# Ledger of designs, part 2: peptides against a protein of PDB entry 2AKA

Target 1, 299 residues: chain A of PDB entry 2AKA
Amino acid sequence: MEDLIPLVNRLQDAFSAIGQNADLDLPQIAVVGGQSAGKSSVLENFVGRDFLPRGSGIVTRRPLVLQLVNSTTEYAEFLHCKGKKFTDFEEVRLEIEAETDRVTGTNKGISPVPINLRVYSPHVLNLTLVDLPGMTKVPVGDQPPDIEFQIRDMLMQFVTKENCLILAVSPANSDLANSDALKIAKEVDPQGQRTIGVITKLDLMDEGTDARDVLENKLLPLRRGYIGVVNRSQKDIDGKKDITAALAAERKFFLSHPSYRHLADRMGTPYLQKVLNQQLTNHIRDTLPGLRNKLQSQL

## One batch from the design tools (peptide; made by RFdiffusion4, then SolubleMPNN)

Design b1_p8_3_s1 (from b1_p8_3 with T1S D8S)
Fold by OpenDDE base, seed 1:
Structure b1_p8_3_s1 (fold): chain B 299 residues (1-299), chain A 8 residues (1-8)
Amino acid sequence: as target 1 above (299 residues)
Amino acid sequence: SEALEILS
């Protein structure tokens, strides 16, 4: 069962090599959310390393196929530079930025051409996620005036596919009813069958408020439910707070919070990673026969 | 074709 995700990884790599972006309905999880919703932080917490581009505005500007592979060794490799093993995750970040700029230029535009990054680590479960650009409304700098629509169109290429699960990342300190992630998810998955909700920034909610109703799946029900997480603040990141300490603080947060204590065992980054691993594995198992048949019919 | 081989 644990080999199914690596199997799909091979398919993803093969299709990327021939320029097949999102045409084939591969079983996958697309990560969607507004800018600064915490998508990159969630992914970094899975790896336990800082390796994704950071900054204001649109940070992710190409789809990032992030393939996490449990291994006794820790290193990263890119499909576009085979044979190079990255052990310094700062260099991984720099490579993502360089490869993004190579295709998009310096105008901070977007490209639908994926970057394929595989991370081997003893600290991860097998898990593949497609990180997509954050949804935005206002172009900044040299971004094209229609950047919002370009991003939406790119996201739609992924999330409209029936075999695409949607990891909808929403910050708790904003009105969840107006969540960009949940809106787009509801548009393409009105019955909430393919969407997994992630609620970030629970620690940044106003005193006296909580997201209990959302996390209990009572406000905006999703079949696959919601998982709350607590990410490091920018101050924590700048202060070099390690992810291990952050994960411990996250656990403490849920256990000590009166509104979330009863949910604590079903919250947090480690639980999210486990759930995603299981859901993706099961999803692949269910969809592969159909995918095989589709491919055979195209011969 | 490679995809089919992978799925075989």
Scores: peptide ipSAE 0.195, ipTM 0.881, DockQ to the pose 0.709
Fold by OpenDDE base, seed 4:
Structure b1_p8_3_s1 (fold): chain B 299 residues (1-299), chain A 8 residues (1-8)
Amino acid sequence: as target 1 above (299 residues)
Amino acid sequence: SEALEILS
């Protein structure tokens, strides 16, 4: 039997082709967070490449099913253009943008129709994430006035599912009590059973403040805990700072910070990737029997 | 059907 994550990838592809039945609940991780919370940066750090759309406002406008597969080779494939192997990740970004615009138009609207992207890389662990549009309050451009609710409704289609784990991405330099990610997670997962907290922008916190209590799972307890990360700054991104160098800087940050040093081995992007791989694998193992039964009952 | 085959 193949690895569990690749197995579910095949299921995702199959259901994407026919439209997933609302009654089906695939084990998956949905990534949620406010605009500029750092979701895209986290995903790019996993891959080690810049490949996601950038910009102000709502950047992700369709769900992106990102399937990371450990492989000896490095390339990307889209489900909507089978057989085409992308080795230039700029082209991957452009394809995401083009495919998004093809469906939504150029008005910065959103669509619930997923883009399925598989990335083979020696630098990744097997991991599948569903990147969702960032939560927003204010329409921009030609967006409809109810865009906030459209986004929320889209997110709810994923995060309300019992087998959906929630990767809640919150910036530390904002009031975590007002985190869009944690709010929506609390709404659909009040006991914190399905939510994994990611705290970004720890390096941007006000002097004299820290997120130690959050990271130690003492403020807003989640069964699956919190992991802090340090992403590249916008300056670093614009300057095309190497992700490998950024990951080294992240490690140094945690090791050198008085409030986080004791947690350093349980922080950072590499650790997050490992945890997500493990949690997703275990989650799939636990949920597949039930999924099989549901599928059989629908015959 | 395909899904069940995948899960077999």
Scores: peptide ipSAE 0.186, ipTM 0.876, DockQ to the pose 0.665
Fold by OpenDDE base, seed 3:
Structure b1_p8_3_s1 (fold): chain B 299 residues (1-299), chain A 8 residues (1-8)
Amino acid sequence: as target 1 above (299 residues)
Amino acid sequence: SEALEILS
């Protein structure tokens, strides 16, 4: 029997090819969070490569359907340029930027048209995520004054779908009560059934404070719980700090922190990847029969 | 139709 995640990948590719971007309720995980919440860093940590655009303001300006596939080889492919295998992940970054600019122009605008990227790697679990633009309230450059609402409207096209799981990424060094990710998740998933919480920047919290209550699912309960992670700092990213070394430092952080030591085995990027793989697989298993029936009725 | 074939 074919793996369920690759099966859904084939469906995603097929529907993308015919322009059915947001009309179908495919089982998927949408990644949401404010600007600089650490979304892109989490995704790069899964792959173990620097390959996503970086910068100030809105970096992700189109949905990125990121399909991670466990393989004996390491390379990337875009749906919009089939047959080209990327082995240099810097070239992957450049292609994302070029393809984004081709559609949005140079005004830093957004587009709802997805970019489909598949990464084969021996270092990943099968996992598909839809990376969405970061929520913001302040237009920059030539962005329209209503850019905040344009982004929100785009996100809503994904997160309102019943079969969409929500990976809500929130920084710990900000008031979680004001988390853009958790706010939008609460709006469309008030009972917390479809939302997985990710807490970043735990290493940047003020001395004497911690996010223990959040991570223990006591403050804002989600059925699927919270997972804390520690990403590379912007300085480390700019300095090209090795992701493997960063993951080791993350493990050390949780083990050595008095507030998180007891949770250490249920924290960190590797654990998050495992949980997402399992939850997505189970979610697909539960939703595919209904999807099949719906498609059959439309023929 | 292709989607149904994939799901078969």
Scores: peptide ipSAE 0.186, ipTM 0.875, DockQ to the pose 0.640
Fold by OpenDDE base, seed 5:
Structure b1_p8_3_s1 (fold): chain B 299 residues (1-299), chain A 8 residues (1-8)
Amino acid sequence: as target 1 above (299 residues)
Amino acid sequence: SEALEILS
């Protein structure tokens, strides 16, 4: 038997190839959050490369099935262009943008058809995430006035599935009670069984405030808990600050902060990646027997 | 199906 995460990757690829989209209840982690919540930065920090589209408004406009695979080499592959190896991650970004535009057009519309991207790297753990469009309330460009609901409907196709874990990304410098991510998670997972909380922008909180209660799972309890992270600033991103250096700064942030130093070993991007790898692996182990039985019954 | 083969 092969590794469980790569096994599910093969299933995802097979179903994507036939246009199954999100109809099958595959064990997976869907990433949800409002626009500018820091989702893209978290994913890029896992890879250690800048490779996701950036900009104002809705950036992710199709589901991105991001399959991270630990390997001795570093390159990316898209399911829609098999055999092409990308070693320049700027080209990866451009391909995502091009493939998105090919389906949605240039009107900044959305499509529920996933892009499947596999990244091989010595710097990653095996981990698959489905990055979903950021929730928004304001249409931009030629987007329809109901774009908010279109995005929500798309997200619901994923997060309502029983075998879908939810990575809820919320910025700490906003009212967490009004977090788009936690709100949608609570709607479909009222008991907090499938939701993992990520708190970004901890370094941008007002002096004298902290998210300790949230991170200690005392304010809005989730069975799977919360993990805080510190992403690069927009200035650092624009200046192409090295992600490795940013990860070191993140570690220093938690260690030096009076409210977080006691949690430092259970915070930060590297710890988040480990936790997600473990939780996804365990989740797959628990759900695969049921999935197999379901598929067999449909023959 | 290919899916069942993968899961076998």
Scores: peptide ipSAE 0.188, ipTM 0.876, DockQ to the pose 0.700

Design b1_p8_4_s1 (from b1_p8_4 with S5E)
Fold by OpenDDE base, seed 3:
Structure b1_p8_4_s1 (fold): chain B 299 residues (1-299), chain A 8 residues (1-8)
Amino acid sequence: as target 1 above (299 residues)
Amino acid sequence: SEALEILD
C-alpha cells in the first residue's frame, strides 16, 4: 500500500479542479496566523530553501497547498505547469508570485483558488500543509476595505472542515491572548482537539519574560500541545543567512535558555516537522475509511 | 471513481 500522505496528495491533485465548492473533506493541515507571525518562515525551514514570497503586509494571497515529499532528489513541481521541474528555488518563488498575480492582479487582492506545489527533497519528511493568507485588519495598497473579512472567510472554508487540523502560528513577542491564530482556532475548535500551537519569535521576547507556561500547555491548553520555534530574523533573511545555520542557532537557543532548556528536545523546527508528519499520518488513517464511504455513496 | 481507485 502507498504511503498515506502521498495517497492524500493524489486525492488533492485529483480534486483540485473542483475548488472550494466541493463537499469533500480531505484530511489536511491548514496553517493560520496573523500577518508577520512567521508562517512562511516555518515552511521554508522545513525545506531548507528560500522559496516563498516575501514583503510588507499580506504576502500569501492564495492558499498554497505545499506537498513535501521525501526523495533522493531535490526539485519542485507545480500542478498548473505539469512536467516542469524546478531545481532553482528562486524560480519557485517567482512562479508563485507570477501565478498569484495572474489571478489576483496587481491590487494585492486575494483569491480562494489554491496553488499546488510539490517539493521533493532528501531533507524533508512527507508532509502536506495548506498555507493561508495572514490575518490582517488594515488594508494595504489597492485592497478593499473589507479585506480582513475576505481573508477570514477564506480561512473559514478550510478550518471549519472536521477533517482539517489547524496549525496555529503565534508570535511570542505579542500578547498571546490577542493571537489571531488562536482566536480563530478557538472559534471553530473550542475544545482544542484539532489545533496544534506553534510559538514563533521566542528570541524576540522582552528581557525577563518567557513563554514557558504557554509551551508547557498551562495557559491555553491544546490537546495536541505547543511547539516553540526560532526563525531567522528579517535581517538574516535579507542577508541570505543559511537556513541550516539558523536551525543550529535555534537548537542552541533552546538549550541555553534557562526557561526552555528542559523542553529543548520537544522544541524546534525539526521536532515540529516530525510531529506534524506523525499527526497527519495518524489523522489520515483515522479519516480515510469515512472518506472512502462518502465517495462510494456519491457514485 | 478515480478517487476510489486511488484509495484501493
Scores: peptide ipSAE 0.155, ipTM 0.868, DockQ to the pose 0.690
Fold by OpenDDE base, seed 5:
Parts: C-alpha cells; structure tokens; sequence
Structure b1_p8_4_s1 (fold): chain B 299 residues (1-299), chain A 8 residues (1-8)
C-alpha cells in the first residue's frame, strides 16, 4: 500500500479521465472563501512559487485540483497534457488561464469541470486541495447577473459531500460574522465537523483589534480548529518578495505579536500545511473502506 | 473497475 494521499490522487486522476466530474465523494479538501480572501496566496505559499492566476474579480473560474507531492525534483504536470513537465511556474499560470478560457470562453464565466495540476517539489508535503472560485456578489465584465448563484451552486457540489473537508479562508480585517467562507461552511456543516478555519490578513487588522478569540476557537468553534496565516502584501507581491522571506516574516509576526505569541507554534503557513497533510491522511484512512465498499456495490 | 484496482 502506497501513501494514502498519492493513492487518492490516482483515484482522482482515474475518475477525471472518465468524466465523473463533481459526482465524486472522494476524501478531499475544498478551499472556499470570498474574493480576495487570500486563498491563492495560501496555496502559493505551500508551493513556494507564484503560479496561480491573479487579477481583479474572479480569477479562479474552474475547480483546481492541486496535488502536491513531495519529491526530490521540482516540476508541475497537468492531467490534460500528460508528459509535459513544467519547471517555469509562470508557464503553469499561463496554462491554467489558457485551459480555463478554453472551456469557459472569454466572458469570464465559470465551469464545474476541474483542472488537475500536480506539483512535485522538495518543499511540499503531500497534500491535495481543490481550489474553488471565490464567492462574489457583483458580476464583472460579461458575467451573467446570476454569477453569484452559479458560483454557490458549484461550491455546493463539493462542500455538501460527506467526505469533503472544507478549508474556509476568511480575512481577519473584515467582519468574520459576514465571512462568505464561514457562512457556507456553517450552512453545509452546521456542527463544524468538516471545516478547518484559516484566518488571513492578521497583519492588516486595525490597531487595538485582534482575532485571538477566533484563533483560540472560542468565538465560532470548529472541531478542527483555526490556523492564522500572514500572506505577502500586494506591495510585496508586486516587488517580487521571496516567499521564503515572507514565511520568515510570518513567523516573526506571530512571535512578536502580544495577542498571538502564545499561539505562534500553532500558526503560520508551514504549520497549516502540516496540519492539512495529517488531517487529510487521517480522513482518507477513515473513509477509504467505505468508499471501496460503495464502489464494489456499484459494479 | 480501475478505481477498485487502485484500492486493492
């Protein structure tokens, strides 16, 4: 038996090849959050590379199955173009954009058909995430007026599945009571059993305020808890600040902040990646027997 | 069928 996460990756690839789409109830983590909540930055920090589409409005318009695989080599590969190894992550970004446009057209619409991207790297832990379009209320460009509901419907195809864990990404500098991520998570997971909270933009909170109560799991309790992270600022991104340096700054932030110092060892991107790896592995172990039985009964 | 083979 191989590692559990790579095993599920093979299942994902196999089902994608036969066009199962979102009908799958594979053990997985779906990433949800409002636009500009910091989802892309979190994922890029895991890889240590800039490779996701950026811009204003909706950037992720198809589900992105991101399969991180620890390896001695560093390259990316798409399921839709097997055999092509990407070592330039800018080319990865361009391929995501091109493949998205191929299906959705030029109207900035959305599609529920996933893009499968595998990244081999010595800098990652084994981890698979499904990045979903950011929730929005206002259509942009040629988007249909009901784009908000289209996005919600797409997200619901994933997050309603029993074997789907939810990575709810919320910015700390906004009212968490109005967090799109936490709202949808609570709707489909009212007992907070499948939801992992990520709090971004902790460094952008108003002076005199903090998210300590949230991070300590006291305000909106989740069984799987909350993890705070600090992403690069837009200025840092534009200035091409190195992600490694940003991770060091993140560590320093938590250690030096009076409200978070006591939590510092359970905060930050590296800890988040570790927790997700462990939780996903355990989740797979718990769900695979049932999945196997279900598949056998469908023959 | 292939999925089951992967799980075996």
Amino acid sequence: as target 1 above (299 residues)
Amino acid sequence: SEALEILD
Scores: peptide ipSAE 0.166, ipTM 0.871, DockQ to the pose 0.650
Fold by OpenDDE base, seed 4:
Parts: structure tokens; sequence; C-alpha cells
Structure b1_p8_4_s1 (fold): chain B 299 residues (1-299), chain A 8 residues (1-8)
């Protein structure tokens, strides 16, 4: 038997090819968060490469099914261009942008049609995430005035599914009570059973404040808990700071911070990656029997 | 059908 995550990857690819039935509920992790919450940075940190579109406003405009596969080689493949192996991750970024524009046009509109990207790397654990457009309230460019609701509706197509885990990405330097990610998660997962909290920008919190209570799961409890991360600053990104170096800095941050030192071994991007791998694997194991039954009933 | 085959 194949590893469970790669197995579901094959299912995802198959369903993408034929159009997924609305009644099918694949075990998956949907990534949600407001614009600039740090979602893209988290994903890039997993891969160790810059490969996602960047910019102001809405950057992700189609769902991105990101399938990370541990491998001895490093390359990326898109489902829409099978057989082409990308080894330059800048080209990966360009392809995402081109494929997005091909469907949505240049008006910065959105589309619910996923882009399927598989990344083979020795630096990743097996992990599949669905990156979703960032929640926003203000249309930009030629976006329709109801873009906020279009995005929300798109997100709901994923996060309302019972077998969808929610990676809720919230910046610590904003009021977490007003977190777009946690709000939508609470709406569809009121008991906090399917939601994993990621707290970004811990390094950008005001002096004298910390997110200890949140990270200890005491403020807004989630069954699956919270994991804090420190992403590269915009300055670091612009300066092309190496992600490996950034991960070392992240570790140092948690170890040296009085409020987080005791949590350091359960914080940071590498730990998040491990947790997500484990949780997704277990989730797939738990849900596959039910999925099989549903598929059989639809024959 | 293909999905079921994958799950086998």
Amino acid sequence: as target 1 above (299 residues)
Amino acid sequence: SEALEILD
C-alpha cells in the first residue's frame, strides 16, 4: 500500500481531471487567512524556495493544491502541464501566475478552479495543502465590488466539508479576536475540531506583548492547538534572505524569547511541518473508509 | 471507478 498522503494525492489528481463531485469530501488541509497573514511564506518555508506569487492585495486567486512529496530529487510538476519538470522555482512562480491569468484574465478576478502543483524535494515531508485566496474587504484593480463575498464563497466550498482540516493563519501583531482566519474557522468549525492555528508575525508584536496564552491554547482553544512561526520579514524577502537562515533565526527567536522559550520545541516551521504531516496522515486513515463507502454508493 | 481502483 502506498503512503496515505500520496494516495490521496492521486485521488486529488483524478478528481481534478474529471471534476470533483460535490458530494466527495477528500481529506485535506485548507489554508485560510487574511491578506498578508503570512500564508504564502509558511508554504514557501516548507519547500525552502521562493515560488509563490507575491504582491499587494489578493495574490492567490485560484486554489493551489500544493502536494509536497519527500524525494531524493528536487523538482516541481503541474497537473495542467504533465511531463514538464520544473527545477527553477522562479519558473514555478511564473507558471502559477500565467495559469492564473489564463483563467481569470488580468483583471485580478478569482476562479474556483484549482491549480495542482506537486513538489518533490528532499527537504519536505509528505504534505498536501490547499492554499486559498486571502480574505479581503476591498476590491482592487478591476475586481468586482463583491470580491469579498466571492472569496468567502470559494473558501466555504472547501472549509465546510467535514473532512477538510483548516489551517488558520493569523498574524500575532493584529488582534486575534478579529482574525479573519479564526472567524471563518469558528463559523464552520464552532467546536474547534478541524482547525489548526498558525500564528505568524510573533516577532512583530508590540514590545511588552506576547501571544503566550494563544500558543498555550488558553485563549481561543482549538483541539488541534496552535503553532507559532516566524517568517522572513519583507526586508528579508526583498534582500533575498535564505530560507534556511530564516529558519535558524526562527529557532533562535523562540529559544531566546522569555514568553516562548518553554514552548520552543513545539514551535516553528519544522515542527509545524511535522505536525501537519502527522495530522493529515491520521486524518486520511480515519476518513478513507468512509470515503470508499461514499464512492461505492455513487456507482 | 478510477478512484476506487486507487483505493484498492
Scores: peptide ipSAE 0.163, ipTM 0.871, DockQ to the pose 0.764
Fold by OpenDDE base, seed 1:
Structure b1_p8_4_s1 (fold): chain B 299 residues (1-299), chain A 8 residues (1-8)
Amino acid sequence: as target 1 above (299 residues)
Amino acid sequence: SEALEILD
């Protein structure tokens, strides 16, 4: 069961080598959300390292196929530089930035060509996610005026695929009815069969307001439900607050909050990681027979 | 073909 995710990783790598990208309907999880919704923070919390580009505006500008592999050792490898093991995750961040800039140039444009990053760690479960650029409405710098549509088109290449699960990341401190993530998910998954909701920034909600109804799956029901998480603030990141401490604070937040205490065991980053591992594994098991048949018929 | 080999 646990070997199914690594199996799909090999498929992903093989197809990437021949230039087959988003048009392949592999069982996978695409991460979608608006800019600053907290997508990168969620991924970093899984690894327990700061390794993704940060900043204002669009930070993820290429799809990032993030393959997490449980291992006794901790290091990262890129498909585009085989054989190089990264043990310093700052160097991982720099490599992502460099590889992104190499393809997109200095205009902060986007490219549909994925970056394939594998992270070995004792702190992760086997899990593969495709991090996609954050949805935006306002071009910045030298970005083309139609950058919003370019991003949407890129996302649609992934999320329209039947075997693609959607991790929809929405901030709690914004109106959920206006969530870019849930809007795009509803468009391609109207019955909510492929969408997993993640609610970030629960700690930043106005006093007297909570997301209990959302987290209880009562407001906008998803078959796969919602999981709330608490990420580090930008101030915390700048202040070098470690992720371990942040995860402890997250647990404390849910346990101590009157609206969330009863849900605490089904909230937080560790629980999210477990759920995603299980759901992806099960999804692969259900999908691979059909994929095999499809590939066989094409020979 | 390689994909099928991986799946075997």
Scores: peptide ipSAE 0.173, ipTM 0.876, DockQ to the pose 0.738

Design b1_p8_4_s3 (from b1_p8_4 with S5D D8S)
Fold by OpenDDE base, seed 4:
Structure b1_p8_4_s3 (fold): chain B 299 residues (1-299), chain A 8 residues (1-8)
Amino acid sequence: as target 1 above (299 residues)
Amino acid sequence: SEALDILS
């Protein structure tokens, strides 16, 4: 039996090929978060490479189906350019940007048409995530005045699906009650059954404050809980700080912090990756029979 | 059809 995550990857690719995106309720994890919430950084930390578009405003403007596959080799492949193996992740970033611009134009608009990117690496667990545009309220550049609602509508196409898990990425240095990620998650998952909380920027919280209650699942309970992470700062990114070093610093942060030390073994990017792998695998196992039946009934 | 084949 093929691994369940790769199996769903094949389904995703097949459905993408026929343009059937919105009507499918595939078991998947959609990543949602406000602008600058650290969403893309979490994904890059999984891969251990810088490969996502960066900049001010909304950098993700199309859904990115990111399929991580554990392999003895390291390379990336896009569904839109089959057969081309990318080993330079800067080229991966450029391809994402080019492919995004090809569809949306240069006006910084958005498109609901996914980009499918598969990354083979010995450094990843099998994991598929759908990176979605960051929620924003203010149009920039030539964006339409209703860009906020366009993004929202796009996100809703994913997160309203029953088989969609929601990775809600929220920064700790902002009021959690105002988290765009948790707001949208609460709207479509009011009982917190499908939502996994990720709390970023724990290292940037004001002195004397902490997110312990959130991380202990006591403030806004989610069935699947919360995991705190520490991403590289913008300074670290600009300085090209090694992700491996950043992950070590993250571990040190949790171990040395009085409020988080007791949670340290259940925090951090590596733990998050493991949890997501497990939860996605289990979720696929639970949902595939129903999906099969649904597909059969449609024939 | 292809999807069902994948799931078989």
Scores: peptide ipSAE 0.193, ipTM 0.878, DockQ to the pose 0.705
Fold by OpenDDE base, seed 3:
Structure b1_p8_4_s3 (fold): chain B 299 residues (1-299), chain A 8 residues (1-8)
Amino acid sequence: as target 1 above (299 residues)
Amino acid sequence: SEALDILS
């Protein structure tokens, strides 16, 4: 029996090839969050490589369909350049930047046209995520004055779909009541049925404060709950701190923190990856029959 | 049609 996540990957690739963007309600996970919330860092931690664009302001400017596939080999492939295998993840980063600039230009604008990237690795679970531009309030550089709404409109094309799960990424060192991620999630998923909460930057909270109530699902309840993670700092990223070492430090953080010790086995990047794999698999199983019937009726 | 083939 074929794995369900790779099956949906084939569907995604097929629809991308014919120019079907966000109109089809495929089972998927959309990643949403404010700028600098830690979305891209979470994805890099899954792969264990530095491969996503970095910088100030809006970094992700096109949807990135990231298809992680467990394999005995490690390499990446883009749908837009079939046959080319990338083994240097720095080249992957450069290709994302080049392909983004090719469509958006140099004005730091956005485009709703996805980039499809598949990463084969022995260090990943099968998992597909759609990384979306970070929500912002203030235009920078030569961005249009309505860039905030352009981003929101793009996100809404994904998160309003009934078969779209939402990975809402919020930093703990900011007021979670004002989280852009949780706000948009609540708008389209008021009952909290499709949203998975990720809380980043737990290590950057003020002394004497913690996010225990949030992580215990007591403050803003989500059916699918919250998972806390600790990403590398910008200093660590710039210094090329090893992701494996960072994951070990993350584990140590949760185990040693008085407020989180009891939750440690249900926190951290590895646990998040497992949960997402399971939830996506189950979600696909539940939604594919309906999708098949819909497609059949359209022929 | 290709999508249906994939789902078959």
Scores: peptide ipSAE 0.195, ipTM 0.878, DockQ to the pose 0.647
Fold by OpenDDE base, seed 1:
Structure b1_p8_4_s3 (fold): chain B 299 residues (1-299), chain A 8 residues (1-8)
Amino acid sequence: as target 1 above (299 residues)
Amino acid sequence: SEALDILS
């Protein structure tokens, strides 16, 4: 039996080729969160490379279908640039930026047209995520005044689909009750059946506070629970702190923190990656028969 | 059609 995640990857590629964005309810994980919530950092930590656009405001401006594939080799390839293998992940970042600008222009607008990026690596589990633009309320620069609603509309195209799992990324150093990610997730998934909570910036919480209740699934219960992660700071990124060291620091953080030590084996980026791989695989297995039937009925 | 082929 072929791996289910690669199978869905082929479906995603096929539908992208014909301009079918979010019309088909493919089993997938959409990543949602406010700007600067740490979405891109989580994805980069999975790959172990810096390759996503960075900056203030909206960095992700098109849906990024990120297909991670476990392989003995390490390289990236874009669906829009077939045959080109990227081994320099800085070039991957530049290609994302260039391809985004090609479609959206230089006004930092958004487009619903996905970028399909596949990364082969020995350091990843098979995992596909759809990175979506960060939710924002305040337009910056030449962004249209209704950018907030444009982003929301784009996100809703994905997260309203019943076969879409939602990776809700929320920073711990903000009021979690007002998390943009959790709000949108609750709107479309009121019973918390499709939502996986990721809590970032646990290391940036005020001294004397913690997110234990959230991580223990006691405050805002999700069927699929919460996983805390610690990302590199911007200073660490600028200082070229490698992701391997960051992952070690993350492990140390959870093990040494009085509020999280008992949860340490169920926290951190490696555990998150494992859980997402398993959940996505199982979700695909459960969903594919229905998808096949739906497609058959449309002939 | 290609999608169905993939799922076959």
Scores: peptide ipSAE 0.199, ipTM 0.881, DockQ to the pose 0.662
Fold by OpenDDE base, seed 5:
Structure b1_p8_4_s3 (fold): chain B 299 residues (1-299), chain A 8 residues (1-8)
Amino acid sequence: as target 1 above (299 residues)
Amino acid sequence: SEALDILS
């Protein structure tokens, strides 16, 4: 057998091509979080490029199956545009927006039909994530008044699956007890067996407060634990601050912070990427035999 | 069928 993550990527592509994504319980990681929780920034930091749609309100409106593949070359490919290699990540962003609009229209609606994007890069580990629309309570544009529930229903199609791991992204500068990500995770994973916590915006917490207890897995315990990250500020993003420099600043943040320095080696985007690679690989190894048996029984 | 081939 090939590498496990690329193997599952081929399965994802095959099932996506025939429109059976919703009925398959493939081993995968679904990324969930409230609007502006920092999900897009985390994903872009993995790639080291700006390539995801940005804006106010709901930005991700279709599931994005993001397949990161370690390679000597750097380029992106879409399943819906086979054979076209993207080397300009701005063009990747534009293609995501165009493909989203093609299906949803211009009314800022959502669709459960995934976009499959594969990124080859020497700067990534093999890792596949399903980026899901951010949870929101307020409709924008021409969105229907029940958009909140439409998003939730879409998310539930992924996170209720037994083989779905949940990357719950929560901002530290908000009440974690009211985290949309942790709420939905607890609803479908009450024992915290499938959920990995990511805490963003640690650098934006009020002076004198910290998320140490959360990061040490003492407040809301998850079997798979929590990892803190520091993303670029909106100003830095708008100014196109280099992600590599931002990652260095993130490392410095954890090392210099009295509450986090003892955790610094188990924090930050690079560590998160490694953990997710390992977690996904192990998860695939554990679930593939069952998946094979299930598929064989359905023939 | 293709899925099974991939897993084989």
Scores: peptide ipSAE 0.191, ipTM 0.875, DockQ to the pose 0.701

